# Peptides against a protein of PDB entry 4GXB: the designs that were tried, part 70

Target 1, 277 residues: chain A of PDB entry 4GXB
Amino acid sequence: VPTEEVSLEVLLSNGQKVLVNVLTSDQTEDVLEAVAAKLDLPDDLIGYFSLFLVREKEDGAFSFVRKLQEFELPYVSVTSLRSQEYKIVLRKSYWDSAYDDDVMENRVGLNLLYAQTVSDIERGWILVTKEQHRQLKSLQEKVSKKEFLRLAQTLRHYGYLRFDACVADFPEKDCPVVVSAGNSELSLQLRLPGQQLREGSFRVTRMRCWRVTSSVPLPSGSTSSPGRGRGEVRLELAFEYLMSKDRLQWVTITSPQAIMMSICLQSMVDELMVKKS

## One batch from the design tools (peptide; made by RFdiffusion4, then SolubleMPNN)

Design b2_p15_7_s3 (from b2_p15_7, 8 letters changed)
Fold by OpenDDE base, seed 5:
Parts: C-alpha cells; sequence; structure tokens
Structure b2_p15_7_s3 (fold): chain B 277 residues (1-277), chain A 15 residues (1-15)
C-alpha cells in the first residue's frame, strides 16, 4: 500500500470517536501513540491499552474480533474488510485490577477506565444487583469517577470481556452459552430449559493446552441448521482442562470469536507469567 | 470436512 496520510477513526469503549492523522504505513504502536497523543494520555500509560478490531452490531454493541498485533497496519486492517461495521477500539489490555491504580493516577487514564467501565455495565458485561446499580448511578451523577471505579472493581465480572452467545459441548452437547474472559478464567454461563442460570468457571491454570480450529462443512444435502449457509467457516476453541486429579477433558466452544478467545487466554497466561517472575 | 488447526498453545502456567 502506498504511504499516504489518512484520517483514522478510533473508538473508545463508549463509542466516543477519536480521529487521528496517521500514515497508511503506520503500525499498531504508531497508531496507538497517535491516539494517546490525541487524548493527552502520557507515554508511560500507553502500554496499558491496546487496539482491537471489532464488529459493530446493529444495536451499537461491539463484537470483538481480535487484538491488533504489532506488525499490523491498523488502517489497512480495518479498510481491507470493506465494511463500515468494522471499527478499531481502544481498550485496556490488562486483567489484574491492581494495574488500575497506576492508570487512575492520571486524569486521562482515569477517564478512559471510567468510560470503559460505564460502557461495560451498560452492556451487561459487568454484572450488578439492583442496589449496586443504584449506587453506581448515584456516583455517576456526582461524577465521582474514582469512587465509581472502586465500587465497580468489586463487581462480578469486572474487567471481563463478554463474547457473543455461542455453543459449547459442556456440560452438554450443543449447549448455548455466553462466554466471558477475565480474572485468569473463562466463564461459561448457561441456562438450560427449566433450570437456573449456571456458570462454569475454567481457570487458565488448569488448562493444559488449547487450540483454535477452522472447518468448512461439506455441502451435505442435509438441512443445514437454520441460519447458517452452506460453506460457512466454523471456528472452534478447544481446551484440555484438568477436571479433577489426573482427569483431563476437552471442552470445545464453537464461536466466530474463537480467535479472540484464544488471544484472551494467551494474554492472561502472559500476565500470569509476569507475576510469577 | 477439512479441519485446519489455526493455532495451538501449550500452557506454561499449567499446574
Amino acid sequence: as target 1 above (277 residues)
Amino acid sequence: LTLYEVARFENPVFL
């Protein structure tokens, strides 16, 4: 691609638009630095954030596709898809809420975390009781961002990334689930007919390995499941999990976001490795 | 069915 100066739109979690002038040849870090500069985020806090490729749904919700890698050219990565539904989003890229303390010391960092957290609550990524919601709204009305975050940090699935509804083979075959990644785990939420909401927690430390697979169903003359056209690529994330002592079991999640799930797992593992060192 | 393994990861923090 010829090197040209272009305007690139980067969204915050709340949908706020940040327009930056970059080169088409600028790599992910270059674009991230440009976004940081536009927001007045200091250089020492840039590493706490990443750029993500997302698909914006009709309701304005974001479906995370993948994290942009260092070698990528964000302008090319998003424009090559030739669909306006794809966006670049800035989001925090660490899992341990302890790192919030570093980010919150800066006004811009605080604002970014606040905006992200508000959005995550509004989208139902962070789970809140009615009373907690009331408290959060009160703090939001007072514009008490620090107190808001401190309360939010105690909430269920704070810092998690929620995926689109998908299917898993656990606890039963073809079970509809909602997967969330955070706190060094994958949370699988499900509601079987006539049953209460259940959650399966899969800690990363009990995953021996995981893999992402891509498959193209053969055009078998059998009735494709309603809504999937013939030849649609199926992505799956499978992980081998230590269910009990000396008992490993594969769990498979069928999701278009399998790549993003794998990226989350790797990111959580990387963070755990840093803590272990 | 053509199955491709896109990526595989061995977990270094597996306990």
Scores: peptide ipSAE 0.575, ipTM 0.941, DockQ to the pose 0.756
Fold by OpenDDE base, seed 3:
Structure b2_p15_7_s3 (fold): chain B 277 residues (1-277), chain A 15 residues (1-15)
Amino acid sequence: as target 1 above (277 residues)
Amino acid sequence: LTLYEVARFENPVFL
């Protein structure tokens, strides 16, 4: 692509549009810096955020596709998909809520975390009771962003990424699940017929390894699952989990977001490595 | 079904 100055739209979690003038040849960090400058986010806080490629659903929800890599050209990465459904989103890129303290000290950082958290609650990524929701709404009405975040930090799945409904082979084959990544775990929420909502928590420290696989279904005469055309690539994330002492078991998640799940795992592992050093 | 491994990761923080 020829180097040209272009206007690139980057969305915040709440759908706020940030328009930046960048070069088509600008790499991810260059674009991130441009977004930070536009927002007046200080340079020392840029590292707490990343750019993500997402698909915007009809309801306005974001399906995370992947984190943009350092060598990528965000303008090219998003425009090459030739669909307006794909967006670039700015989001915090750390997992430990302790890092919120650093970000919250800055007005812009605080605003970004607040906007993200509000959005995550509204989208049901953060799980709240009725009473908690009332308290959060009260704080939101008062525009008490710090207090809002402090309360939010105590909530279930604070800081998690929620994925689209998918299928896992745990606890049984072909279980419909909702996967969330955060707090150094994958949470698999499922409701079996006639049963209460169950959650499987898979801590990354108990994952020996994981893999992403791609498969093309053979033209079997079996009814294509609704919505998957003939020849659609099936992505899976599989991880080998220490279920108990000396008992490893593979858990496989079938999801178009398998790559993003893997990125989350790697990111959580990386953060844990930093903490152990 | 042709299965391709796209990526594999060993976990350095595994117990």
Scores: peptide ipSAE 0.578, ipTM 0.942, DockQ to the pose 0.763
Fold by OpenDDE base, seed 1:
Structure b2_p15_7_s3 (fold): chain B 277 residues (1-277), chain A 15 residues (1-15)
Amino acid sequence: as target 1 above (277 residues)
Amino acid sequence: LTLYEVARFENPVFL
């Protein structure tokens, strides 16, 4: 791609558009810096955020595809997909809510966290009771952003990324699940027939390893599942989990977001390593 | 079914 000046749209979690003028040859960090400058985010806070490639759904929800890597050219990465449904999103890229304290000290950082948190609640990524929702709404009406975040930090799945509904082989084969990543775990929410909503927690510290696999289903005559077009690539995330003492078991999640899930796992592991050093 | 391993990670913080 020839080096040219272009206008690039970057979205916040709430759908707010940030337009930046960048070069087509600008790498991820260059674009991130341009976005930060446009928002008046201090340089020392840039590292708390990342650019993500997402697919915008019909309802305006974002399906996270992957984190943009340092060597990538965001303009090329998004435009090469030749679909307007793909967007670049700015989001916080740490897991420990303790880092919110650093970000919240700055007005712009506070606003970014607030907007993201409001959006996550609205999208059902953060789980709230009716009473909690009332309290949050009251704080939102008062525009008490700090208090809003402090309350939100106590909520279930605060800081988690929620994935699209998918399938796992746990606890049963072909079990429909909703996966969320956060707090050094993968949370699998499921509802079995006639049962209440259940959550399985898979802590990263109990994962020996994980892998992403790609497969092409062979046209077997009897696969009556009408919806998967012949030849669609199937992505899976599998992790080997310590279920009990000396008992390792593979858990496999079938999802188009398997790559993003793996990125989340790596990111959570990296953050844990930093804390141990 | 041809399965390709795209990526594999060993966990350094595994207990």
Scores: peptide ipSAE 0.576, ipTM 0.942, DockQ to the pose 0.751
Fold by OpenDDE base, seed 4:
Structure b2_p15_7_s3 (fold): chain B 277 residues (1-277), chain A 15 residues (1-15)
Amino acid sequence: as target 1 above (277 residues)
Amino acid sequence: LTLYEVARFENPVFL
């Protein structure tokens, strides 16, 4: 692609559009810096955010595809897909809520976290009780952003990224699940027939390894996976988990977002490594 | 079923 100046749209979590003038040859960090400049976000806070490729659903919700890598050209990455459903989204890229303190010290950082948190609550990524929702709504009406965030930080799945409904082989084969990544874990929410909603927590520190696989079902093969057309590429995330003392078990999640799940795992591991150093 | 491994990661923070 020849180097040209273009207008690139980057969305915030709430769908707010940030238009930046960049070069088609600008890499992810260049675009991120342009977005930061447009928002008046200080340079020292840029590292707390990343650009993500997402697919916008009909209801305006975002299905995260992947994090844009450093070497990528965001303009090319999004436009090459030749679908207007794909968007670039700015989101915080750390997991430990302690880092919110650094970001919240700046007005722009505070606004970004606030907008993201409001969106995450509205989308059901952060789980709230009726009373908590009332309190949050009151704070939102008062535009008390700091207080809103402080309350939100105490909520279940604060800081988690929620994926589209998919299938896992745990606790049983072909189990419908909703996966969320955050707080150094994968949370698998499931409802078995005749049972209440259950949550399985898989802590990253108990994962020995993980892998992403791609497979194509044979035309004659019994495609046991509901929801995928015959012959479509199947992505899976599998991780080897320490279930009990000296007992490792593979857990496999079948999802088009397997790559994004793997990216989240790596990101959580990286953050934990920083804390250990 | 032809399965391809796209990526594999060993976890350095595994206990």
Scores: peptide ipSAE 0.574, ipTM 0.941, DockQ to the pose 0.761

Design b2_p15_7_s4 (from b2_p15_7, 8 letters changed)
Fold by OpenDDE base, seed 4:
Structure b2_p15_7_s4 (fold): chain B 277 residues (1-277), chain A 15 residues (1-15)
Amino acid sequence: as target 1 above (277 residues)
Amino acid sequence: LELYPVAEFENPVFL
């Protein structure tokens, strides 16, 4: 692509549009810096955020596709998909809520975290009781952003990324699940027939390894499962988990977001490595 | 089903 000046739209978690003028040759960090400058976010806070490729759903919710890598050209990455459903989103890129303290010291950082948190609650990514919801609404009406965040930090799945409904082979084969990543875990929410909603926690520290696989259904003649179009790529995330002492078991999640799940795992591992050093 | 591994990662923080 020839180097040209272009207008690039970057969305905040709440759907607010940030328009930046960048070069088509600008890498992810260059675009991130341009977004930060447009927002008046200090340079020392840029590292707490990342750019993500997402698919915008009909309801305005975001399905996270992947984190943009350092070598990528965000303009090319989004426009090459030739669909207006794909967007670039700015979101915080750390997991430990302790880092919120650094970001919240700045007005712009505070606003970004607030907007993200409001959106995550509205989308049901953060789980709230009726009483908590009332308290949050009261704080939102008062525009008490710091107090809102302090309350939100105590909520279940604060800081998690929620994925689209998918399928896992745990606890049973072909089990419908909702996966969320955060707090150094994958949370699997599931409801088996006749059972209450259950949540399984898979801590990253108990995963020996993980893998992403791609499969194409062989054109086997006879058993056309009717619903999956011939030739759709199936993505899976599999991880080997320490279920009990000396007992490793593979868990496999079938999801078009398997790549994003793997990115989350790597990111959580990286953050844990920093804390151990 | 031909499964092609796209990537495999070992976890350095595995206990």
Scores: peptide ipSAE 0.393, ipTM 0.859, DockQ to the pose 0.776
Fold by OpenDDE base, seed 1:
Structure b2_p15_7_s4 (fold): chain B 277 residues (1-277), chain A 15 residues (1-15)
Amino acid sequence: as target 1 above (277 residues)
Amino acid sequence: LELYPVAEFENPVFL
């Protein structure tokens, strides 16, 4: 791609648009720095955020596709998809809420975390009770951003990334689930017929390994489930989990977001490695 | 159904 100056739109979690002038040849870090500069985010806080490729759904929700890698050219990565549904989103890229303390010390960092958290609550990514919701709304009305975040940090699935509804082979074959990644785990929420909402927690420290696989369904003459078009690539995330002492079991999640799930796992592992050092 | 591994990762923080 020829090197040209272009305007690139980067979204915050709440859909706020940040327009930056960059080169088509600018790498992910260069674009991130440009976004930070536009927001007046200090350089020492840039590392707490990343750029993500997302697909904007009809309801305005974001389906995370992947994190943009260091060697990527964000302008090319998003425009090559030739769909206006694809966006670049700025989001925090750490898992431990302890790092919020560093980010919250800065006005811009505080605003970014606040906007993200509000959005995550509104989207149902962070789970709240009725009473908690009332308290959060009161704090939001007062624009008490620090207090809002302190309360939010105590909430279930704070800091988690929620994926689109998908299918797992756990606890049963072809079980509809909602996967969320955070706090060094994959949370699988499911509701079996006639049962209450259940959550399975898969701690990263109990995963021996994981893999992403792709498959192309062969046109076999048997009853194709009506909804998947012939020839769509099926992505799966599988992880080998220590269910009990000396008992490993594979768990497989079938999702178009399998790559993003794997990126989350790697990111959580990396953060845990830093904490052990 | 031929599954092609796209990526496989060993977990260094496995217990």
Scores: peptide ipSAE 0.392, ipTM 0.859, DockQ to the pose 0.787
Fold by OpenDDE base, seed 3:
Structure b2_p15_7_s4 (fold): chain B 277 residues (1-277), chain A 15 residues (1-15)
Amino acid sequence: as target 1 above (277 residues)
Amino acid sequence: LELYPVAEFENPVFL
């Protein structure tokens, strides 16, 4: 792509549009800096955020595709997909809520965390009781952003990324699940027929390894399930989990977001490594 | 169905 000045749209979690003038040759960090400058986010807080490639669903929900890498050209990465469904989103890129304290000290940082948290609650990524929801709404009405965040930080799945409904082989084969990543874990929520909602927590520290695999369905003459086009790549995330003492078990998640799940795992591992150092 | 590994990761924070 020729180097040209372009207007690039970057979305916040709440769908707010940030328009930045960048070069088509600007790398992820350059674009991130431009977004930060547009928002008046100080340079020392830029590292707490990242740019993500997402697919916007018809309902306005974001399906996270991947984190944009440092060497990528965000303009090219998004436009090459030739679909208006793909967007670039700014989101916080750390997992430990302790880092919120650093970000919240700045007005812009506070606003970003607040907007993200509101959106995550509205989308059902953060799990709230009726009473908690009432309290959050009251704080939102008062525009008490700090208090809102402090309450939100106590909520189940605060800071998690929720994925689209997918399938796992745990606890049973072909089990429909909702996966969420956060707090150094993968949470698998499922409801088996006739059963209550269950959650499996897979702590990153108990994963020996993980892998992403791709497969192309063989053109078997069996009726392709309606909606999977011939030749759709199937992505899977598999991790080997320490279920009990000296008992490792593979868990496999089949999801188009397997790459993003792997990125989350790596990111959580990286953060844990920093804390151990 | 041939599964091709895209990436494999060992976990350095594994217990």
Scores: peptide ipSAE 0.392, ipTM 0.859, DockQ to the pose 0.811
Fold by OpenDDE base, seed 2:
Structure b2_p15_7_s4 (fold): chain B 277 residues (1-277), chain A 15 residues (1-15)
Amino acid sequence: as target 1 above (277 residues)
Amino acid sequence: LELYPVAEFENPVFL
């Protein structure tokens, strides 16, 4: 792609648009710096955020595709998909809520975390009781961003990334699940027929390994699910989990977001490694 | 189904 100056749209978690003028040849960090500058985010806080490629759904929700890598050209990465559904989103890129303290010291950082958290609650990524919701709304009405975040930090799945509904082979084959990544775990929420909502927690520290696989369904003559076009790649995330002492079991998640799930796992592992050093 | 491993990761923080 020829090097040209272009206007690039980057979204915040709440859908707020940030327009930046960048070069088509600018790498992910260059674009991130441009976004930070546009927002007046200080340089020392840039590292707490990342750019993500997402698909915007009809309801305005984001399906995270992947984190943009350092060598990528964000303008090219998003425009090459030739669909307006694909967006670049700025989001915090750490898991431990302790790092919120660093970010919250700055007005812009605070605003970013607040906007993200509000959005995550509104989207049901963070789980709230009726009473908690009332408290959060009261704080939101008062525009008490710090108190809002402090309360939010105590909530179930704070800081988690929620994925689109998918399928797992646990606890049963072909089980519909909703996966969320955060707090050094994968949370699998499921409802079996006639049963209550259940959650399985898979701690990263109990995963021996994980893998992402792709498969192309062979045109087997059987019942074409009407909506999957011929030739859709099936992605799977599989991890080997220590279920009990000396008992490893593979768990497989079938999801178009398997790559993103793997990125989350790696990111959580990396953060844990930093804490152990 | 030919499963092609796209990526495999060993976990350094495994217990």
Scores: peptide ipSAE 0.392, ipTM 0.859, DockQ to the pose 0.783

Design b2_p15_8_s1 (from b2_p15_8, 7 letters changed)
Fold by OpenDDE base, seed 1:
Structure b2_p15_8_s1 (fold): chain B 277 residues (1-277), chain A 15 residues (1-15)
Amino acid sequence: as target 1 above (277 residues)
Amino acid sequence: PLYLVEEFENPVFEP
């Protein structure tokens, strides 16, 4: 791609558009800096955020595809997909809510966290009771952003990334699940027929390893289920989990977001390593 | 099926 000045749209979690003028040759960090400058976010807070490639759903929700890597050219990465449904999103990129304290000290950082948190609640990524929702709404009406965030930090799945509904082989084969990543775990929510919502928590510290598998189904002569188009790439995330003392078991999640799940795992691992050092 | 596998060892695994 020739080096040209272009206008690039970056979305916040709430769908707010940030337009930045960048070069087509600008790398992820260059674009991130441009976004930060546009928002008046201080340089020392840039590292708390990342750019993500997402697919915008019909309802305006974002399906996270992957984090943009340092060597990538965001303009090229998004435009090469040749679909308007793909967007670049700015989101916080740390897991420990303790880092919110650093970000919240700045007005712009506070606003970003607030907007993201409001959006996550509205999308059902953060789980709230009726009473909690009432309290949050009251704080939102008062525009008490700090108090709102302090309350939100106590909520179930605060700071989690929620994925699209997918399938796992746990607890049973072909079990429909909703996966969320956060707080150094993968949460698998499932609702079996006639049963209450169940949640399985898989702590990262109990995962020996994980893998991403990309497979192309060979045309096997057997009547494949009518719903999977011939030739679609199947992505799976598998992790080997310590279920009990000296008992490791593989858990496999089949999802188009398997890569993003793996990125989340790596990111959580990296953050844990920093804390141990 | 043709498989591409990328495996990651977890350095924070606690056995």
Scores: peptide ipSAE 0.562, ipTM 0.932, DockQ to the pose 0.730
Fold by OpenDDE base, seed 2:
Structure b2_p15_8_s1 (fold): chain B 277 residues (1-277), chain A 15 residues (1-15)
Amino acid sequence: as target 1 above (277 residues)
Amino acid sequence: PLYLVEEFENPVFEP
């Protein structure tokens, strides 16, 4: 692509649009810096955020596809997909809520975290009781962003990324699940027919390894699930988990977001490594 | 089936 000046749209978690003028040849960091400049986010806080490629759903929700890599060209990455459903989203890129303290010291950082948190609650990514919801709404009405975040930090799945409904082989084969990544774990929520909602927690520290598998189904004559057209790539995330002492078991998640799940795992691992050093 | 597998070892694994 020839180097040209273009207008690029970057969305916040709440769907707010940030328009930046960049070069088509600008890398992810260049675009991120442009977004930061547009928002008046200080340079020392840029590292707490990342750009993500997402697919916007019909309801306006975002399905995270992947994190944009450092040497990637965001304009090319999003436009090459030739679909208006694909967007670039700015989101915080750390997991430990302790880092919120650094970000919240700045007005713009505070606003970004607030907007993201409000959105995550509205989307049901953060789990709230009726009473907690009432308290959050009260704080929102008062525009008490710091207090709102402090309360939100105590909530279940605060800071988690929620994925689209998918399938896992745990606890049973072809089990419908909702996966969320955060707090150094993968949370698998499932509701089996006639059963109550169950949640499995898989801590990263108990994963020996994980893998992403990309496969093209051979046209085998059997049960084509009617909805996936012939030839769609199947993505799976599998991890080997320490279920008990000296007992490792593979858990496999079949999801179009398997790559994003893997990125989350790596990111959580990286953050844990920093804390151990 | 043609499949690509990328596997990651976990350095923070606690056995």
Scores: peptide ipSAE 0.566, ipTM 0.933, DockQ to the pose 0.737
Fold by OpenDDE base, seed 3:
Structure b2_p15_8_s1 (fold): chain B 277 residues (1-277), chain A 15 residues (1-15)
Amino acid sequence: as target 1 above (277 residues)
Amino acid sequence: PLYLVEEFENPVFEP
């Protein structure tokens, strides 16, 4: 792609549009810096955020596709998909809520965390009781962003990334699940008909390894499920989990977001490595 | 089926 100056749209979690003038040849960090500059985010806080490629659903929800890598050209990455559904989103890229303290010290950082948290609650990524929701709404009305975040930090799945409904082989084969990544775990939520919500928590520290598998189904003469076109790539995330002492078991998640799940795992691992160091 | 597998070992695994 020829090097040209272009206007690139980057979305915040709340759907706010940030327009930046960048070069088509600008790498992810260059674009991130441009976004930070546009927002007046200090340079020392840039590292707490990342750019993500997402698919915007009809309801305005974001399906996270992947984190943009350092060597990528965000303009090319998003435009090459030739679909307006794909967007670039700015989001915090750390998992430990302790890092919120650093970000919240800055007005812009505070605003970003607030906007993200509001969005995550509205989208049901953060789980709230009716009473908690009332308290959060009251704090929103008062525009008490710090207090809002402090309350939000105590909520279930605060800081988690929620994925689209998918299928896992745990606890049984072909279980419909909602996967969320956060707090150094994968949470698998299962609701079977007539049953209470069940959650499996898979801590990263109990995963020996994980893998991403991409497969193209052979045209088996059997009735392709009407929704999967012939030749659609099947993505799976599998991890080997320590279920009990000396008992490892593979858990496999079938999801178009398997790559993003793997990125989350790696990111959580990286953060844990930093803390151990 | 064409399979591409990428496996990651977890350095923070605690047995």
Scores: peptide ipSAE 0.562, ipTM 0.930, DockQ to the pose 0.744
Fold by OpenDDE base, seed 4:
Structure b2_p15_8_s1 (fold): chain B 277 residues (1-277), chain A 15 residues (1-15)
Amino acid sequence: as target 1 above (277 residues)
Amino acid sequence: PLYLVEEFENPVFEP
C-alpha cells in the first residue's frame, strides 16, 4: 500500500469514535500514540492500552478478533478485510485491577476506564446484582467516576473479556459455553439441560500448556461440528489442565475466537511473569 | 483434516 495520509477511526469500548490522521504505513504503536494524543492521554499511560481488531455485531456489541501486533499496520489490517463490520477498538490491556490506580490518576485515563467499565456492565461482561446495579446507576448519574470504578472493581468478572457463545468438550462433549478471560483464568459458563448455570474456573497457573488448532475439513469428511458448513475453517483452543494432583486433562474449546483466547492467555501469563520477577 | 497447530508452554505453570 502506498504511504498516504488517511483518516482512521478508532472506537472506544462505548462506541465513541476517535478519528486520527495517520499514515497508511504507521504501525500499531504509531496509531496508538496518535489516538492517545487525540484524547490527551499522557505518554506514560499509553502502555496500559492496546488496539484490538473487533467485529461489530448488529446490536453494536464487539466480538474481539485479535489484538493488533506491534508490526501490524492498523489501517491495512482493518481495511484488508473489506467489511465495514470490522473495527479497531481501544481497550485497557492489563488484567490486575491494581494497575487501575495508575491510570485513574489522570483525568483521561479515568474517563477511559469509566467508559469501558460502563460498557462492560451494559453488555453483561461484568455481573451485577440488582442492588449493585442501583448503586452503580446512582454513581453514574452523579458522574462520580472514581467511586463508580472502585465499586466496579469489586464486582464479579470485573476486567474480564467475554467471548461469544461457543462449544467446549468439558464437562461433556459439545457443551455450549460462554468463555470469559480475566483474573488469570478462563471462566466457562454453562447450563446443562435441567441444571442451573454453572461456572468452571480454569486458572492459568494450572495450565501446563495450550494450543490453537486450525483445521479444514476434507470435502469427503464428516464434519463433526453441526454448526459449520463444509469446508469452513475450524478454530480450537485446547489447554492441558491440572484437574487434580498428578492428573492432567485436555480441555478443548471450539470457537472462531480461539486466537483471541490464546492471546488473552499469553497476556495473562506475561503479566504474571512480571509479578514474579 | 489438515491441522495447523501452535502450542505454547506455560512458564507460570505450578504443578
Scores: peptide ipSAE 0.565, ipTM 0.933, DockQ to the pose 0.752

